# Designs tried in a protein design run: peptides against a protein of PDB entry 6D0Y. Part 91

Target 1, 225 residues: chain A of PDB entry 6D0Y
Amino acid sequence: ETEDHLESLICKVGEKSACSLESNLEGLAGVLEADLPNYKSKILRLLCTVARLLPEKLTIYTTLVGLLNARNYNFGGEFVEAMIRQLKESLKANNYNEAVYLVRFLSDLVNCHVIAAPSMVAMFENFVSVTQEEDVPQVRRDWYVYAFLSSLPWVGKELYEKKDAEMDRIFANTESYLKRRQKTHVPMLQVWTADKPHPQEEYLDCLWAQIQKLKKDRWQERHIL

## One batch from the design tools (peptide; made by RFdiffusion4, then SolubleMPNN)

Design b2_p18_2_s1 (from b2_p18_2, 8 letters changed)
Fold by OpenDDE base, seed 2:
Structure b2_p18_2_s1 (fold): chain B 225 residues (1-225), chain A 18 residues (1-18)
Amino acid sequence: as target 1 above (225 residues)
Amino acid sequence: KEEELKKAIEELKKLAEE
């Protein structure tokens, strides 16, 4: 495969085709593996780029990396390293939106068996531990909780299967924090009702409720997000 | 503030390299 062709294949994966997505990903993983001796650096760079720039294809590319990691463990490690570097860079640049996305991406890599579950648990433990710090602004604490909770759709099932006790602890700490943190509520628009207006649920509380429901539903999502 | 996160990231990196 030519370099340009590889770029095309990587960028277009997941598009409509006569074959299943799984088949296409497996095929692409095979192609990429075969071309690693000649185009390793290019492939690595391309995967990192699309992983970062195409969030709508998050699960596609994590799956692809998972398949590739199964074929070439060393490459998988190098990819993870690259993504971690990017996470560090995003944090340094105060790009917390990108940082959250990268945490989600890394989380799904756990689901794809690229990153070990204990490692991700440790990361989330550290995230939630920030909520216990006194000299950290709430906005920062909220960010860590958000990063944790918003990543669970991609990794919650796997982590509870392997580290249920640790996850329960993290959940308990999260719940405790959410109960004691300051909340900003926006009243719901009420159309001429005599009933007391209900406050709109705060975004973290809402997310927490969604995650709790997801957990109760055995981490099965009903809608494609 | 971010030391724990940094530590976790570094640990993750280390594990990924192994």
Scores: peptide ipSAE 0.042, ipTM 0.697, DockQ to the pose 0.017
Fold by OpenDDE base, seed 5:
Structure b2_p18_2_s1 (fold): chain B 225 residues (1-225), chain A 18 residues (1-18)
Amino acid sequence: as target 1 above (225 residues)
Amino acid sequence: KEEELKKAIEELKKLAEE
């Protein structure tokens, strides 16, 4: 069965092979492209499924989609639309863990040239604008800020290279919100480094500090000893 | 909001391709 074969190929990509990962991904992209005329819907569903259910292979599947998008731009667009629809459904279902992961996935698609940097900036502008909504629970405001900040390790470098002024405005708005929001301190795991230890903070303040450091380090993550 | 985001992404993608 051809469909079973496609499922196997998509699910197993990135596993140990005699060939390089890049070679395997290019090969798979070629196979999938050739089968799009007959199995577009199936391939689309499969890619959406593995993208959602196999977070350990995030960069593998974003790269694969990037390769496919280069071959078939329309398919890339349909994939992005499907992922955005899934994000919407996750939010409606109150599955915020899946939702934030999908935002990270979409963010990495910018690096794979599937989503343009200005598009992602616009998305993040919309996220941060939620902080200005009235008569909504703070948890909603906090989540969109969290989704934005927690995605920057995947896309911050690219966005600042292309849209630095817009990103600075988003950062300013984020900082302003974080200063005025109500804080709930809960036990959390702290990352301790010999170079820059930090006190106990609530999760968004901690994340903000980490992102500020990452930005200062030109979006290059340092190894923690 | 999600629909607006989708539309915005598509529009910006097209502009980037041009």
Scores: peptide ipSAE 0.042, ipTM 0.701, DockQ to the pose 0.018
Fold by OpenDDE base, seed 4:
Structure b2_p18_2_s1 (fold): chain B 225 residues (1-225), chain A 18 residues (1-18)
Amino acid sequence: as target 1 above (225 residues)
Amino acid sequence: KEEELKKAIEELKKLAEE
């Protein structure tokens, strides 16, 4: 495969095809693996790029990386390293929208067996530990809590299955923080559905409630958060 | 702080590679 062709294949994966998505991903993983000796850097960059720029294909690319990781563990590690580096850069640049997405992406990589569950728990422990720092602005504390909570739809089940005690501790710390933090009064549109009115609520409190419900439902999503 | 968090993220990578 040529570099240009690889780019096309990577960018277009998941689009309408006569074959199943799983088959296409497996096929692409095979192609990419075969081309790693010649195009590792290019493939790595392409995957990082599409992972960042095509959030609608998050699960497609995490799955692809998972398949590649199974074939070439070293490459999987390099990819994770690249994504973590990008996360660090995003944080340095105060690009919190990209950063939170990257956390979600990394979270889903746990499901794809690219990142170990204990490692992700450790990351979240570190995120939530920021709430205990007095010299950190609340906006940053809020962001790390948001990054944690908003990633749980992708990885909460796996983390609780393997690290329930640690996760409970993180949740307790999160809850404690949410109770003591200063809340902003942002007018939110009340969404009134015929059967379930949604009252105005602070965004983190709202997210917390949603995650608590998700947890109660054993991490089975019944609605899109 | 941010630097400590960065170190923690690095540890995340390390753990993932184990």
Scores: peptide ipSAE 0.038, ipTM 0.687, DockQ to the pose 0.017
Fold by OpenDDE base, seed 1:
Structure b2_p18_2_s1 (fold): chain B 225 residues (1-225), chain A 18 residues (1-18)
Amino acid sequence: as target 1 above (225 residues)
Amino acid sequence: KEEELKKAIEELKKLAEE
């Protein structure tokens, strides 16, 4: 297959088809596997690009990578390495929006059996450990907590099933930090519309409450966060 | 502690490759 054809196939996966999404992904994984001997670098770059630029297809591409990893484990490893490098670069460049998305992407790769649960736990431990850093801006500490919490909808179930004790420790540390951090009271212009009984909470406190509820619900999402 | 984060990410890489 030509490079242009591969690009088209990768970019268009998940679009409306006569076949099921699962069948299409399996088919594409087979095509990509067959072309790896000739186009490994191109395929790797393409997958990294679409993973970063098409967040609406996050689960599609994590699933695809999972299928491909099952077929070619070495390629899966190279992909993870590339994504980790990108995460490092994003953090260095202070591109925090990209960075948090990459963390979510990596989180979902755990579900696809590309990344081991203990590895993700270790990453989150390091994220939350930033809250213990001295003489750093609170915004930095807040971001890593946000990155951790906002990724749990994708991986919390798996991590608690395999590493519940470690996760509980991370949660305890997170809770402790949230209690002691300075809350910027944005004077919420309570738009006193009579109908919204819940005071606007600070964004991390709100997220924490949502994650706690999700945890209590055994990580079964009833609503999209 | 960015170095620690980098190290953690590197560990993630190693574990993902195992």
Scores: peptide ipSAE 0.038, ipTM 0.694, DockQ to the pose 0.017

Design b2_p18_2_s2 (from b2_p18_2, 10 letters changed)
Fold by OpenDDE base, seed 4:
Structure b2_p18_2_s2 (fold): chain B 225 residues (1-225), chain A 18 residues (1-18)
Amino acid sequence: as target 1 above (225 residues)
Amino acid sequence: SEAERQKAIEELERQAKE
């Protein structure tokens, strides 16, 4: 009964309320913390599940985990470990859609002070290093670059503030790879905006250009990627 | 505040019941 109640609370957080989202999250964090001694495993599983199944609430749950981590550092660590395991499993299963989402989720956890910036940099270094490995299909190399680049809107600012030299190296390696990789021409609808027409480009090249622009703008988003 | 937190908890519980 209590476990079911927790599930309901976790799943419904962030929905319409008379209170602010921040207040609700703080309240829920308190409730969950109090129940950790008895229901840690259940709470952990629930949070992992909703994080994966409710991508529309990504920032809600990263914030919630951040609050919990502040209250119970060990739990935060266990959560991260669980998410990393899920990421590894997704990669092994070639579930790239889930995997990339998990990378984004982990990226936002850096902003929530759950994952240290150096750790995320190391992860991205590992991702981009795959591009240098032989006997790896390009589709996999491309995915790691995609996972890296597509996560930067969530964490690029933080990483460059703390690890600019390392990030520059990753960017250099990424750029080098993008220049030498085989490109596939995919028909894309040219997007015309009032001020900036978006030419048809290969998806990684397009993403790269967007991220370069974002970086140039000091990671202040002017539009949704 | 604690009052706000308590209110938030109550609101969450209300939502859970709906």
Scores: peptide ipSAE 0.026, ipTM 0.632, DockQ to the pose 0.908
Fold by OpenDDE base, seed 3:
Structure b2_p18_2_s2 (fold): chain B 225 residues (1-225), chain A 18 residues (1-18)
Amino acid sequence: as target 1 above (225 residues)
Amino acid sequence: SEAERQKAIEELERQAKE
């Protein structure tokens, strides 16, 4: 019965309530911490599951893990290890959609002080280094670049503040790869903006341009009002 | 204690229902 209640609480956190999200997360973190001695494995499994199955609550669960990590550092570490293991399994299974989401999740954990910035930089270095391996299919190399670039909105600011030189190197390597990679010959789709047509850009080149702009804007996203 | 935990759970549930 208690386990069922915990599952319900974990799944429903962030939903509409009379209290603030921050208050609810703090309360839940306290409840979970108190139950760790008896239900650590269950709680760990539940958190891993909901983190993967509810991508719309990414920041909710990263924040929750951040709070738990602050209370119990060992548990936070175990959670990260579980997520890294899942990432490795997803990569081995060529489940790239799950894998890229997990990279984004891990990226946001840096902001929640669960993962150290240098560790995330090292991960991205490893990703981009795959582009230098000749025996790796381009589709896989492209994915690693995509995983890196698509995660920067969540962690780019923090990484550049702490590891600017290393990040610049990763960017240089990425740019070099994007220039030399083979682009798919798909008929150009024209996108109309006002009265001026422009060709649709290749997805990685487009993403690169977006990230470069984000970097130029000091990693502050512009909100459409 | 288990009683305190149950109380905390009930409080969270109450907050979610309001």
Scores: peptide ipSAE 0.025, ipTM 0.636, DockQ to the pose 0.232
Fold by OpenDDE base, seed 5:
Structure b2_p18_2_s2 (fold): chain B 225 residues (1-225), chain A 18 residues (1-18)
Amino acid sequence: as target 1 above (225 residues)
Amino acid sequence: SEAERQKAIEELERQAKE
């Protein structure tokens, strides 16, 4: 069954091979493109499923979609639509874990040139704007900030290259919110290292500090002590 | 609001197709 074969190929991509990962992804993209006329719906569903169920392969599947988008722009658009629909459903269902992952996935799609940088900036502007809304539980406001900050490792460099002024405004608004929000501290948030011990810090404050360092390092990730 | 965010997401969807 050709359908079963496609499922196997999609699920196993990125696993140990004699060929490079890039070569395997390009090969798979070619195979999938050739089968789109007959199996578009199935391929679309498969990609959406594995993207959601295999978070350890996030960058593999975003790269694959990037390659497919370059070959078939319409399919790339349909895939993005499907993922956005899933994000909307997750938000409606208050499934924060799934939703934040989907935001990260979409963020990396910007890095793969599937989603335009201005579109993601607009999304993040709307996320951070919730911090200014009244009658919204802080857990909801915190989640949107978390979704924004935790996605920047995947897309921050690209967004600042394209929309630095807008990103600076988002950062300023985020910082202002973090300073005024109610905070909770737990012992597990204390980090003790030989070189740079960290006092107990709230998880969003900690994440903010990490992102600020990442930004300072020009979005080149390194070990944080 | 959630409605505004929904609209923004829809705009993202639209732009992704262009």
Scores: peptide ipSAE 0.023, ipTM 0.597, DockQ to the pose 0.017
Fold by OpenDDE base, seed 2:
Structure b2_p18_2_s2 (fold): chain B 225 residues (1-225), chain A 18 residues (1-18)
Amino acid sequence: as target 1 above (225 residues)
Amino acid sequence: SEAERQKAIEELERQAKE
């Protein structure tokens, strides 16, 4: 059954093969594009499912979607819409782990030319704007900042190349928030060295420092964040 | 054609198994 074969191919793409990953992705994209007239809904559903369930293959599936988008722009749009809907559902359900993953996934779709840089900037502006809302718990505000910062390894380079001024504004707002937010436990934890004791960094402060370094390094990663 | 697509799928599967 062709449908079963498609499912198998989609699930197994990126695994060990005699061919290069690039060639396999191109081949699969071609097959999927050709089958869209008959199996669009199924293909869309499959891609959405594997994208969500197989985070270890994030870049594989974003690349695949990028290839499909290049072949069929409408399909790419439908896929993005589906993923955004899922993000909204995750946020509504307070599934923040899935939500942050989806933000990263969408971020990488910018690199794959599926999502426009301005759209992603707008999303991050919306995220960081939550920090300015009065009746929002800090946990929620922190999460949006986390979602933004943790996604930058995937898209920061592209966004600064395209929207540097807007990104600088977002960074400034983020920095301001991080300086004024409450930190409850970190001051009590410190590492003692022979020279001077230093406090352990809070997770957002640590992430901020890492992102700042990444930015200074022209978004070239030297280690796993 | 559908036959061509099926053949292409089979080829991709073959490549993946090697």
Scores: peptide ipSAE 0.023, ipTM 0.632, DockQ to the pose 0.228

Design b2_p18_2_s3 (from b2_p18_2, 9 letters changed)
Fold by OpenDDE base, seed 1:
Structure b2_p18_2_s3 (fold): chain B 225 residues (1-225), chain A 18 residues (1-18)
Amino acid sequence: as target 1 above (225 residues)
Amino acid sequence: SAAEKEKAIAELKEIAAE
């Protein structure tokens, strides 16, 4: 495949096809593997770009990377390195929306056997440990808790299956922090259910409740978070 | 390489330090 055609293939994967998505991804992984000797840098850049710019295809590209990692472990490693660099750059640039998305992307790479579950658990331990930092803005603490909790729909099941004790510790620390943190009470439009107003929660408290429910449901998502 | 991947994983653990 030519470089220009590779771009098209990578960008269009997951679109309507007569073949299954799995078949298309396997086929594309084979094509990309064959071209790595000649176009590794280009392919790496393309994958990083689409991974970041097409969040609607998150699971498609994590799966593709998983397939590539299985075929070429070194390339998988280089991709992970690139994504981690992007995450660091996003944080340095105060691009927190991109940063949280990248955390979710990396989280889903655990399911694709690109990143080991224990490594992700260790990362989340460090995230939640930020809540214990002194002389830092609460927004920093809140963001890392948010990044952790908002990633669990993608990886919580796998992490609990392999590191349940460590995850329980992280949850306990998270709960403790949420009870202690300052909350901003902002008047919101209330939705009435029956004869009572719908209770309103702060965004992290709301997310926490959703994650607790997800955990209770054995990480089988019944609603979109 | 495998070594590079291991290094990347180590960096992953330290992201909160940023």
Scores: peptide ipSAE 0.207, ipTM 0.858, DockQ to the pose 0.019
Fold by OpenDDE base, seed 5:
Structure b2_p18_2_s3 (fold): chain B 225 residues (1-225), chain A 18 residues (1-18)
Amino acid sequence: as target 1 above (225 residues)
Amino acid sequence: SAAEKEKAIAELKEIAAE
């Protein structure tokens, strides 16, 4: 495949086809693997780009990377390294929206067997430990809690299956922090129904309630967050 | 490489340290 054609294939994966998405992803993984000797750097850059710029295809590209990782373990490692570098750069640039999305993307890579569950648990332990830091802005503490909670829809099930005791500890620490933090009024972004009114909640409290329900439902999503 | 992946995983754990 030519470089331009590879770009087209990567960007258009997941679009309507006569074949199943799974079949298409497997096929594309095979094509990309075959072209790694000649286009590794380009493929890596393309995958990083679409991962960042096409959030609607998050699970498509994490799955693709998972398939590639199974075929070429080293390439999977290089991709993870690149994404971590991007996360660090986003944080340094104060691009917290991009950063939280990257955390979510990395979280879904656990489901694709690219990142080990214990490693993700350790990362989240460190995130929540930020709440214990002294003499730091609350916005820093809040962001890491937000990054943790907002990623659980993608990885909570797997983490509890593998590390339930550790996850319970993280949840306990999170709950403790949410109870003691200073709360401010934040506009609600969720759908409000007049027939089913609910109290206005601070954004982290609202997210916490949603995640608690998701956990209770054994991580089966029955409503849109 | 395998070493790079191991390093990346280690760095992943320490993101909050920055």
Scores: peptide ipSAE 0.204, ipTM 0.857, DockQ to the pose 0.019
Fold by OpenDDE base, seed 4:
Structure b2_p18_2_s3 (fold): chain B 225 residues (1-225), chain A 18 residues (1-18)
Amino acid sequence: as target 1 above (225 residues)
Amino acid sequence: SAAEKEKAIAELKEIAAE
């Protein structure tokens, strides 16, 4: 495959075709594997790019990476390294929207057997441990909790299956933090609304409630969070 | 390499430390 063709293949994967998505991904993984000797850097860059720019295809690309990782373990490692580097860069650049998405992406890589569950648990332990840091802005604490909670739809099931005790501890710590953190005065905004079909809630509390429900529902989503 | 991947994974654990 030519370099330009590889770009097209990677960017267009998941589009409507006569074949199943799974077969297309397997086929593409084979093509990419074969071309790694000549185009490894390009392929790596392309995958990182589409992972970041096409969030609607998150699971497509995590699956693709999973397939590639199974074929070429070293490449999988290089990809993970690249994504971690991007996450670090995003955080340094205060691009928290990209950062949280990257955490979600990495989370889904656990399902694709690219990242080990214990490693992800350890990451989340460290995220939640930020809530215990002294003399730091609450926004920092809140973001890491948000990053953790917002990623659980993609990985919570797997993590609880393998590391339930550790996850419970993380949840306990999260809950404790959420109870003691300063919240916005949501009730004040409610006074201005005549029609209140749903109570307004602080965003982390709302997310927490959703995740608690998801957990209760055995991590089976009924709607996209 | 496997070692590189292990290193990368180890870095995941310390994201919040940075």
Scores: peptide ipSAE 0.208, ipTM 0.857, DockQ to the pose 0.019; fails the geometry check
Fold by OpenDDE base, seed 3:
Structure b2_p18_2_s3 (fold): chain B 225 residues (1-225), chain A 18 residues (1-18)
Amino acid sequence: as target 1 above (225 residues)
Amino acid sequence: SAAEKEKAIAELKEIAAE
């Protein structure tokens, strides 16, 4: 495959086809593996780019990377390294929307057997540990909690299956933080009823409630969060 | 290599430290 053709294949994977998505991904993984000797850097860059810029195809590309990792373990490692570097770069650039998405992407890589569950648990332990930092803005604490909670729809099931005790500890710490953090209330966030105002929950409290419900439902999502 | 991947994952664990 030529470099330009590889770009097309990578960008268009998951689009309508006569074959199953899994078959297409497996086929593409084979093509990419064969071309790694000649186009490793390009393929790596392309995959990182689509991972970042095409969130609607998150699971497609995590699956593709999973298949590639199974075929070429070293490449899978290099991809993870690249994504971690990108996450660090996003954080340094204060691009928190990209950063949280990258955390979600990395989380889903656990499901694709690219990242080990214990490693992801350790990362989330570190995220939640930020809530214990002194003399830091609450926005920092809140963001890491948000990054953790917002990633659980993608990886919570796997993490609890593998590391339930550790996850329970993280949840306990998260709950403790949410109870003690300062909450901001805005009148515009209230729904007015005939009898009394119904204030909307603060965004982290709301997310926490949703995640608790998801956990209660054994991580079987009934609706898009 | 496996060692490199492990190192990368170790870095992942330390994201919040930065």
Scores: peptide ipSAE 0.208, ipTM 0.857, DockQ to the pose 0.019

